# Peptides against a protein of PDB entry 5Z08, part 72

Target 1, 168 residues: chain A of PDB entry 5Z08
Amino acid sequence: RQKDEWAKKTSSLMKQLDWFIGEHLGAMLAAEELGGPVVGELMEIDPDDLSAGFNAHGKLKKATSQPDLDRRQRRIDDIWGPQDEQGQAHKRKRGADEALAASAEMRDLIEQLMNKLVEAGGDNSATYVEIPRESAAARFLVRSKVAMFHPNDARRLRLVDFGRDLDD
Target 2, 222 residues: chain B of PDB entry 5Z08
Amino acid sequence: GLPRLIDAIEEASKIPAKRRQTPIKPTIEKLTTHLYTHGASPDSLLRLADLLTLRNHLDQASLAAITRNLYPSSTVSDEVVLRFIGALGHGQLKPTLALQALFLRWLVMVYHLLENPGVLGQVYGVLFDLLDTAAIRPQLCHLLALVTRRKHVRPFRIQAILTLSRQTGGDPNLTGLLRVFKNYYPEIIVGDATKGRASAFKHPDPQWRQHLDEIQQRRSEA

## One batch from the design tools (peptide; aimed at target 1 W6, target 2 Q122)

Design b2_p24_2_s3 (made by RFdiffusion4, then SolubleMPNN; from b2_p24_2, 16 letters changed)
Fold by OpenDDE base, seed 2:
Structure b2_p24_2_s3 (fold): chain B 168 residues (1-168), chain C 222 residues (1-222), chain A 24 residues (1-24)
Amino acid sequence: as target 1 above (168 residues)
Amino acid sequence: as target 2 above (222 residues)
Amino acid sequence: SKLAKKLKTLEGIYQRLRQGAQSL
C-alpha cells in the first residue's frame, strides 16, 4: 500500500512538474535565452517582446555550440526584430519552438541531475552533471537553489540534496 | 567600388577640411549608400575601423554617418573588434565619447557576427573599468551583459557595480548588469539601490537589425 | 526507501522551481 501510494504521488508530481516546465517555465526560460528578463527577477515581460526573436526562413540554423553569448545576441535580435505580420507569425512560431526547446533542455537537465544523484550512492563528488553551456535552464536551477555549480568548474552542476536537510 | 571610396576618404582624412580641394561630403554619402546597400567585407571593415578610431581630419558627422551604416556583409574579426575597444576611454588621441557610444552600440548590434565572441571576454577588464564614464555606460552595460560569464563575476566587480549603482542613484543599466551577475551568484544581495528599474538591454535599433539581416541573407544565397 | 527519497527530491525541485518562477 505505502509503496503504491509513493509511486502514485511520484507519478502525479512528475506530471505536475512536466506541465509546469512546459506551460509556464519553458516560455520564461526561452525569454531568458532570447534576450528577455531573467526568470525570478521582477521584469515586466511583454509577451510580444518574446516573440520578436525568430527570423522568416524557418531553417533551424544548427545550434552550433555558439556560446551563451550568441544566444543572447540572437536574443536581442529575437526580442526586438521587425513587427510585420509575417514577422509576428514567424516570431510566434519560433517563440513556441524556443519555449519547447527550453522546456526539453530543463527536463533533460533535471533528469540527468536526478540520475547522477541516484548513481552516486552518497558520493557527492560523483553527483556532478557536465553541462555543455550555462543555459537559462542551468542558471535558473542554481538561482532556485535546486542545483549548485562545482566551486572550481562551472561546467559541472549537481543537484542540491533535499534529503539531507530534512533529516537534520 | 567600396575599396575606391575608402581610398578617397583615407586620402582626404590626412588633409584638414579647409585645405581639401574637393568636398568630402559627396564621397561620404556614396560610401554610406554603398554600405547600406551591400554592407562591408571583413577587409573593408578593418579599413573603416581605422578611419573611425584613429585620429584624422574627418568631421564628427561623417564618422557618425559611417558608423551608423557599418553593416557587416560577413563576419567581424577580432582585429576589428580590438580597434573599437582600443578607441574607448579618455585621451586626446581617442574618439569623442559620443562616437565611442556609437561604437559600443555597433558592437552590441553585430555581436552575433563576431568570429570569436571570446575576444570581448579577454578584454572584459578594460570594458568594466569604463563603467564610471556616464556617456558610454548605457551601451557599455549592454555589451557587458552580453559578454559576462561566471569567470568575470568576481567579488571586487560585484562590489564595484554596487558602489557605482549607489553613486549614480541606481542607474538602470547598472541594475541590469548586476542582475546578469546575480544569474551566476544568486547570493548577491541586490540592496535597495537595485529595487529600481533595470534595463532589459533591448536591441538598440530594430530597423538596423532588420536591414543587417537582409544584407546577411544575400550573402547566404550567394 | 529509494522511492521516498526520489519523491522528497522531486517535491523539493518542484517547490523551488515554482518559488523561483513566482519571483517574476
Scores: peptide ipSAE 0.365, ipTM 0.424, DockQ to the pose 0.243
OpenDDE base, seeds 1, 3, 4, 5: peptide ipSAE 0.348, 0.346, 0.333, 0.344; ipTM 0.408, 0.385, 0.417, 0.378; seed 1 fails the geometry check

Design b2_p24_2_s4 (made by RFdiffusion4, then SolubleMPNN; from b2_p24_2, 14 letters changed)
Fold by OpenDDE base, seed 4:
Structure b2_p24_2_s4 (fold): chain B 168 residues (1-168), chain C 222 residues (1-222), chain A 24 residues (1-24)
Amino acid sequence: as target 1 above (168 residues)
Amino acid sequence: as target 2 above (222 residues)
Amino acid sequence: SEWAKKLKELEGIYQRLKQGAASL
């Protein structure tokens, strides 16, 4: 009985989380992966500033149209650009595909993190997931204080144990 | 024990090989065997770091053999780390670039055992400025990939890597490091400068890792 | 219980993800 209630609540919450990831985070994470703004952080550096490049003293160079900037800006525009312009169907499709990929990566990572935390049985050393890359998803989880990197290994990510009262 | 082996090697290191009364190789073999079996304590690590980093009369093969068997039995102190970092770069008093590459590889492999990983972040500039040194670049990029935090990803460093990447024809290690930078600043255009596959910075030696883990486990059970 | 822990984790995740997204 109690286990079934917990299972139902967990399932419901997981569905809400899946929806939130798919509808809200996926596009933002995809934008970050494509070189857009960092989700949840103030960009200290304007993308245009980075695109212009920096001199040896770290000062902004004159904005030179770097071909890669145009490609990146196009990708950002493909993700964040207004929905109504007809000619962008292929670009929109690519943006949607990247958003789906980012959503899937975030979901999978959360699932792995939760599973490892359960499997560890309270052993904090066993709670780490090996991540193949520091993805936008992984970074967002860390920035959001959902996960933390191993202090000594940025490839090892663990869920922040919300079940331990911070008071111990 | 290990201290006596280190003492003997320290003494021998002061004397040119041609003037030694006894060959050092058997003592090096005993040392490396001991290190392989038991690892090195923090104190022993410091002494060994000095032997490895300071100019002495030990041959490169012996120094390399010690470095390859330099398993910490516990933690790695800031002082040990700084010895290895101080040994990097060009100069007649510095170890060979081949040995420096082994030191950087070692630091990568023991990064998780550092008492204060932040120490590498403090010397980030020193490490970063050595990226032009091709012989150590692979291991240096790997170490920097572990050490890099947002605070280190500065415009001048981004530009420096981009420039060096162009100059090197897209070194995959630099591309890998740029990818790490891009993790903090997605707006970094890795661009045509990196017509190469980024290095994944995989663990340099899985067998060494496994053996280190076995040595470290014995410590946790004691 | 393992399930109670998992639920608290999910709740924490969900709330923090919302907060992280709202900071944009």
Scores: peptide ipSAE 0.130, ipTM 0.316, DockQ to the pose 0.261
OpenDDE base, seeds 1, 2, 3, 5: peptide ipSAE 0.122, 0.123, 0.120, 0.122; ipTM 0.304, 0.331, 0.304, 0.302; seeds 1, 3 fail the geometry check

Design b2_p24_3 (made by RFdiffusion4)
Pose (drawn by RFdiffusion4):
Structure b2_p24_3 (pose): chain A 102 residues (1-31, 98-168), chain B 214 residues (1-190, 199-222), chain P 24 residues (1-24)
Amino acid sequence: RQKDEWAKKTSSLMKQLDWFIGEHLGAMLAAEALAASAEMRDLIEQLMNKLVEAGGDNSATYVEIPRESAAARFLVRSKVAMFHPNDARRLRLVDFGRDLDD
Amino acid sequence: GLPRLIDAIEEASKIPAKRRQTPIKPTIEKLTTHLYTHGASPDSLLRLADLLTLRNHLDQASLAAITRNLYPSSTVSDEVVLRFIGALGHGQLKPTLALQALFLRWLVMVYHLLENPGVLGQVYGVLFDLLDTAAIRPQLCHLLALVTRRKHVRPFRIQAILTLSRQTGGDPNLTGLLRVFKNYYPEIIVSAFKHPDPQWRQHLDEIQQRRSEA
Amino acid sequence: MTGVEAYVRSLIEAIDVNRRRAAA
């Protein structure tokens, strides 16, 4: 099957993203850098792992967040995540993977 | 003759205006005239795109003059297209929003000359996420309308454009883009973009006709 | 900053699309 290529591509891309977070983004977030990289990655991992966990239940895809987390503000500003409208301490990913003809 | 002018503009681009041993306006005019007559080669386009895209000491009037006369001879590379795409939106590395509107207008006018029009499809999300920026929204919508293929019409983009249409009170450029979206998915709840400058289109056609000569 | 945000956004989109295709 063509499956593990979609796995190989994902494991390869995940590593490239983590490199970008550590090398470039954590430092930008500081203005320590290492702490910002770890929390951004943990948050993205938690965000992505849940979006698929719900499959169809769009309502269950929110993760709890500290009050003033800069990682969530960046992710919302970059249009990769959205706060819950009723309260801003839960967060969801934008669901890039969902496609009508997927 | 053209590369020499670019070499001069490049050097003046590195130092402030008052420190220049010569006014640059006469040299900018020579470049503008040469581009009007002969167009810009693929390589010259790349160098001009760097000058238009990177922060330098060139003034706004000079950059706009260059952008307005950026008629390609022959084709437009991905290297050129991506530089203009990367120049879009807010950030300290990026040019003014006014120049960005000119770049987006230019991409629409030269869309048929791209060596790899699919490259815009590969950055579709970069273009789309910028629709909130009102200063460049009309030009963004027109370009997105040309670039949109079925694979791009995803539910999250459908919802985002509907929300933006409601919040802006109904931007006709947004509804024009939604029309293109509906052509691929009629299930969706319901300006046919014209060429922005016909004289520029006509002048480009004249310059492009030289490609048939040998 | 927009370019950085766009790069991060493109990586996340690519990963999410590939995960859904692998799951399928």

Design b2_p24_3_s1 (made by RFdiffusion4, then SolubleMPNN; from b2_p24_3, 14 letters changed)
Fold by OpenDDE base, seed 3:
Structure b2_p24_3_s1 (fold): chain B 168 residues (1-168), chain C 222 residues (1-222), chain A 24 residues (1-24)
Amino acid sequence: as target 1 above (168 residues)
Amino acid sequence: as target 2 above (222 residues)
Amino acid sequence: MTEVENRLRQMIEEIEINIVKAKK
């Protein structure tokens, strides 16, 4: 009975996490991957300011008309910029596709990290997932203090084991 | 004397500039001149730290001028240090990031005068968590470079610096701090991706240091 | 840490705790 309650609660939390990733985090991760603001800084940015695009440092560019918008900035502007009428549908679709891709990457990464943590049975050396690249998803998990890279190999990421403190 | 000047500035700091009967600028100039000539006692430092760190009606130029002339005539107490540390970060009640950078620079320059350098080690986490704040990062990295001991070099902090270094395109100050960490853990890979020359954390103001030394020497003779 | 980062951390921590409790 109690095990079933914990399993149900785990399932509920996983659904909430999935929703959180899909509805909130995916778009922000996509923005970061495209050279936008770091995830969470967006919450303090007025949506109208997002339209101005981001400099090489991820800061909002002042609306200076300089034509040499870096290819990344164009992508950000394509996703988050003012939708010109004719390009709106394609820009929206592209933005949605990037957000979906980022959401999928985050979900997959969390799943792999959790699976490795469960499989390792307390062996920290066995908890590492190999990542093909440093993604916005990986960076976000590390910033959130839920994951850590291997100290000698930035291609190896592990989940922080919060469950260990329960046995003390 | 210095206490009377501080009294006048404290009273003026409670009143908006437009409502002051007398301009405060002449009193600020007298204060900064006095500080430059004689330095500040521990008691005066605490009062000035409160004026600098607490929200009041003093203008930013005056606050910056006081900070630039904040020569200790003696030691710097833990209480004074904690006032400046407490003023760091984002918040409506906190000083501007520009002023915070001056405070961190000041802490670097007076580090050798701290009554207890260990106090900064106790607040190491608070300082470290502010590394993402670009406006204060140069001075913060320098301060952390001074404060860092083996106990502070933990895997999560190593990772945090590495991650932030990548995100910033290899900030020389972060690379400099990572080099300090490498002294405790040689296995830390300071990746080649930091094409940037690591900061050597040179003294921020040699002239200020020389003048501080002169003020400190007068104390030993008294 | 941003609010979003904190929220994710809380969610993951709660999940891990519940996984451990479900195994006991």
Scores: peptide ipSAE 0.488, ipTM 0.459, DockQ to the pose 0.326
OpenDDE base, seeds 1, 2, 4, 5: peptide ipSAE 0.457, 0.458, 0.466, 0.468; ipTM 0.711, 0.713, 0.728, 0.692

Design b2_p24_3_s2 (made by RFdiffusion4, then SolubleMPNN; from b2_p24_3, 13 letters changed)
Fold by OpenDDE base, seed 4:
Structure b2_p24_3_s2 (fold): chain B 168 residues (1-168), chain C 222 residues (1-222), chain A 24 residues (1-24)
Amino acid sequence: as target 1 above (168 residues)
Amino acid sequence: as target 2 above (222 residues)
Amino acid sequence: MTEVQNKLRQMIEEIEVNRRKYLK
C-alpha cells in the first residue's frame, strides 16, 4: 500500500515537472539557445517573442525597422529564412518549435539523468549520462545545482544525489 | 584579512620593485595562501581584477600566482568579467599574452559562477576577433565554446574560422569551436582543413575545479 | 539562484526522495 502511494505521488510529481518544463522553462531555454537572456533573467518569454530575435544585449529586438545594415553580420537563419510575408508566421512557428524542442531536450535529459542514477545502484561511475552537446538545458541543470559535470569530461553529466545526505 | 593584503599589494604596485622598501613576495604568498584557503569575495575579486589587468609595477610571476589562486568564494560579477575581457589583445598597456591566457583559462574555470553569463555573449565579437592571436587561441576557443549561442553563429564568423583554420593548418581548438557552430547549424560544411582532430574542451584543471567546489560548498553552509 | 532554478531543483529533489522511498 505505501509503495503504491509513493508510486502515485512520484507519477504526479513527474507530471507536474513535465508541465513546468513545457509551460515555463522551454521558452526560456530556447531564448538562451538563440542568444537571448540566460534562463531566469526573463521569467516569462512568449514563444512568439522568440521569433523577433535578440539583440547583442540579450534583449528582445524591438521591431526596429533598421535592417542590421551589415550584410556580413546577418544570421545564417536570417539569410536562409523565407523572405516573404509568410516569413513572420514561419518565424513565430520557428520560435514555438524551438521552445518545444528545448522542452523536449530538457525532459529527456532529466529522465536520462534520473534513470541513470537509479540504474547505477550506488556506483557513482555509472551515474553519468553522455550529452551530445552543452545545451541550455544542461547548463540550466548545472546552474540549478541539479546536475554536475564529470570532473574530467564536460560531455558527462550526472544528477546530484539529493538523498545521500539523508542516509548519512 | 584579505582586504588588508590587497591594500598592501595595491600600494606596492604603484612603486617600481627596485624602489620598494619591503619585498612584495611575502605579501603575495600570504595573499595566494588566503585565496587558496578562503577564496575571494566579489569585492575582493574586483580589486584583484584591477591589480591583474591594469598596468602596474607588479612582476609577472606575482600576477600569475594571484591568477592561479583566484578562487571566487561567491559569484563573479559582470564588472570583474569585463576587466579581464578589457585586458585582452595587443597593446603596450595590455597584460602579457601569457597572463591573458591565464585570464581566459580562469574565465573558463569560473564560467558557471558568473552572475550573468550573458555578459560574455555581449562581448562575443571582441573575443572572436582575437582568435588570430595564437598565444591565447586555445583558451579563447574554449571560452567561446561555452559562450557561443545561435545568434553568434554568423556567416562572416563561420568564414573567418574556416579561413583561420586553413591558415593555421587545422588548429584543433578552431576545429572544436567550429563543431560548436555546427551544433547550431548542421549545414555548416567543415572543409578538409577541419577534418582533423578537434579539441574536446575538457576542464583545464580538474584539481583547481575540485578545490573551487570545496570553497563554494563552504559558502552554502554559511 | 533564480526562482525558476529553485523551483526546478525542489521538484526534482522531491521526485528523487519519493523514488528512493519506493525503491527501498
Scores: peptide ipSAE 0.431, ipTM 0.414, DockQ to the pose 0.291
OpenDDE base, seeds 1, 2, 3, 5: peptide ipSAE 0.427, 0.419, 0.417, 0.397; ipTM 0.402, 0.398, 0.401, 0.389; seeds 1, 5 fail the geometry check

Design b2_p24_3_s3 (made by RFdiffusion4, then SolubleMPNN; from b2_p24_3, 13 letters changed)
Fold by OpenDDE base, seed 1:
Structure b2_p24_3_s3 (fold): chain B 168 residues (1-168), chain C 222 residues (1-222), chain A 24 residues (1-24)
Amino acid sequence: as target 1 above (168 residues)
Amino acid sequence: as target 2 above (222 residues)
Amino acid sequence: MTEVQNRLRQMIEEIEVNIRKAKK
């Protein structure tokens, strides 16, 4: 009985997590992957302030058009800039596709991380997942203090075992 | 006046809250009101820095309230700066990390009033070594962004930030600091380690800045 | 930590706790 209740609760929470990833997190992750704002850190970072840098007195420089920043800004403008109705539809579709891809990547990564944690039976060395790249998903999990990189290998990621800290 | 209020708080700070004959809160409120209206002289700033940084029996809310109203009426001395820097890091005798974050934020907001901005450059290593402390990292990165000069941008520090950035999943504040480093060394690749946007170190509190400017203007008229 | 990060952390923590409880 009690095990069944915990299993049901786990299933419910996994559904909520899936919803959260798909409806809220995926678009933000996609924006980060495309060179947009870091997920959840919409600090009022005026991109223009960032581009300007600081002068010798610690004041923001006026945004000088740096060509490489212009490429990134052009890419953002190419993604978000006012285009004609057809261009907007293509941008919306591309944005939706990127959000779906980011959601799928996050779901898969969390699933792998959870599976490894469960399989390891308390052995921290066995909990690492090999990641093909440092994705927005992987970075977000680490920033959230949900996952940790291996100290010597940034391609290895593990889930933080929060359950262990409760039993000690 | 302000000196008498500080005297009363200094005496109260020596006594545990449960053993005080009089509540300190009304005196703290008078102090913060005075600071908000008139600011603090260099001498008063030093005394307040000692109250904020030295272990005493003042409650965290009172310390935070004083810090939030710590408007300099004039300049900020090296001695005041060094009190706040000395209070940073881990230790039972040090202020809480929450209060340390407020101190760093204050240093950012008064940076232009420092008698010698170079004093922060002299303690750059101490500040840099605290970047692993997540609770103070946002304000610390902002302060370092202001303080950093070419002499501070060393290969070992570049590598340390890159390593810490990976370990933290690309903390935007670290990315922001790397961007400042890139101003001195254009060859620094920020993008591969940090696909995320760098933090723009905007002024932490525009209203506080405006009020500080009003206090500073009154000094120029006197 | 952002609200989004905190929310994700809370969800993951709760899932891990429930998985552990289901195995006991």
Scores: peptide ipSAE 0.415, ipTM 0.468, DockQ to the pose 0.241
OpenDDE base, seeds 2, 3, 4, 5: peptide ipSAE 0.406, 0.414, 0.405, 0.421; ipTM 0.683, 0.459, 0.681, 0.465; seed 5 fails the geometry check

Design b2_p24_3_s4 (made by RFdiffusion4, then SolubleMPNN; from b2_p24_3, 13 letters changed)
Fold by OpenDDE base, seed 2:
Structure b2_p24_3_s4 (fold): chain B 168 residues (1-168), chain C 222 residues (1-222), chain A 24 residues (1-24)
Amino acid sequence: as target 1 above (168 residues)
Amino acid sequence: as target 2 above (222 residues)
Amino acid sequence: MTETQNRLRQMIEEIQVNIRKALA
């Protein structure tokens, strides 16, 4: 009975997290990936604002990997292309698509991190997830103090175990 | 190299300024230039933390200049963190409150580089009890906003913030910290006296952050 | 830390706490 109540509460919280990622966080993550402001420096970014682009003061420095740089630059160029009316509708759609992609990336990353933490059974060395790149999602989790990079490998990310911190 | 510069400053720090054979300022300038360009290794950070936190004959301007250029090239150890925490508060052997504010600002800016962020959670009570010290309160609230977890949000601390907020006329940093507490316990009633604008706890120095990121990236490539 | 960051942290912390309680 009590276990069922905790399971139901967990399910409810997961649904709330999915909503929060999709409806609030996704657009901000997409903005950061596109060279906009760091998530949380602006309170809310409308997906429509993603289509307008960010001024020179919103530019985060380029990630060091050339392939990610080229992809980011192409995405920026695609979003910042000519402002004809048809271009604006395409930009709005692209902004929405980038927000959806960012939301999906964050959901998947959180799920992987949680699964690894459960599977590790208390072994901290087994809790690391390999990430393909340093994404806005990964950086946001670290800034939120929810995740930590491996000290010697920026491709390895682990979830902070909050429950151990409560029992100590 | 950096170790030789630290050696020279450590020796000079033992001697009153009036009794030094050579001016220390040129050596401090070389140190700060080196730190700005390359950052400090974990070993160098510990030595510099001792120079900054222990009573010596270095002038306040030199100590502030070192602190403003204290870029870690790697991680920050628990020992380094504890040196700075141990330097907080009132006392004849403590650094000035102005320098303590710079230490707290530094801890905020390097929080993501801590080897064990939990170390700050262990000293949470020590940090929280310093909130009445107006000179360090802004940076202290920002650090506490980063450190706070559910286990730290206790009824007596909630009441302490509410009381202090009323006494300070609604300090926006205290209101900001109370908002962090409300995330864990939504039932916290913020009285009318706290209707002030809450601090958003933005990064205190974006240029410093950018420069830190550049130093950290060089290490990942080496 | 921003409000958004703090909110995400709180949600994940609560989820972890409830998972542990469900598995205990």
Scores: peptide ipSAE 0.360, ipTM 0.671, DockQ to the pose 0.260
OpenDDE base, seeds 1, 3, 4, 5: peptide ipSAE 0.334, 0.331, 0.363, 0.335; ipTM 0.449, 0.439, 0.678, 0.455; seeds 3, 4, 5 fail the geometry check

Design b2_p24_4 (made by RFdiffusion4)
Pose (drawn by RFdiffusion4):
Structure b2_p24_4 (pose): chain A 102 residues (1-31, 98-168), chain B 214 residues (1-190, 199-222), chain P 24 residues (1-24)
Amino acid sequence: RQKDEWAKKTSSLMKQLDWFIGEHLGAMLAAEALAASAEMRDLIEQLMNKLVEAGGDNSATYVEIPRESAAARFLVRSKVAMFHPNDARRLRLVDFGRDLDD
Amino acid sequence: GLPRLIDAIEEASKIPAKRRQTPIKPTIEKLTTHLYTHGASPDSLLRLADLLTLRNHLDQASLAAITRNLYPSSTVSDEVVLRFIGALGHGQLKPTLALQALFLRWLVMVYHLLENPGVLGQVYGVLFDLLDTAAIRPQLCHLLALVTRRKHVRPFRIQAILTLSRQTGGDPNLTGLLRVFKNYYPEIIVSAFKHPDPQWRQHLDEIQQRRSEA
Amino acid sequence: SEQMGLVEQHVRLMIEDISINRAR
């Protein structure tokens, strides 16, 4: 099957993203850098792991967030995540993976 | 003759205007005239794109003059296209929004000359996420309309464009892009973009006809 | 905040690519 390539591509891309978060983003968020990188990654991992866990239930894809988390503000500003409209302490990913003809 | 002019514009581009041993306006005009007559080669286009995209000491009037006369001879590379793509939106590294509108207008006018038009499809999300920026929205919509293929019409983008249409009170450029979206998915709840400058299109065609000569 | 424009675009692209690949 072609499946593990879609796995190989994902494991490879995940590492490239973590490298970018650690080398470039965490330092930008500080304006320590190491702390910002770890929390951004943990948040993205939690966000992505849940979006698929719901499959069809669009309502269950929110994660609890500290009040003034800069990581969530960046992710919302970069249009990779969205706050819940009723309250801003839960967050979901934008669902890039969903496709009509997937 | 053209590379020499670019070499001069590049050096003047590195120092402030008052410290220049010569006014640059006469040299900018020579470049503008040469580009009008002969077009820009693939290599010259790349160098000009760097001057138009990176922060330097060139003034706005000079950059706009260059952009307006950026008729390609032959083709437009991914290297050139991506530099303009990277120049879009807000940020300290990026050019003015006015120049960005000119770049987007230019990409529409030279869309048929790209070596790899699919490259715009590979950055579709970069173009789309910038629709909120009103200063460049009309030009963004026209370019997105040319670039949109079925694979790009995803539910999250359908919803985002509908929300933006409602919040802006109905931008006709947004509804024009939604029309293109509906062509791929008619299930969707319901300006046919014209060429932005016909004289520029005509002048580009004249310059491009030289490619048939040998 | 708006200064991080290119950084935002890179993050956006990497996450979209990963998400599509996982969905497939």

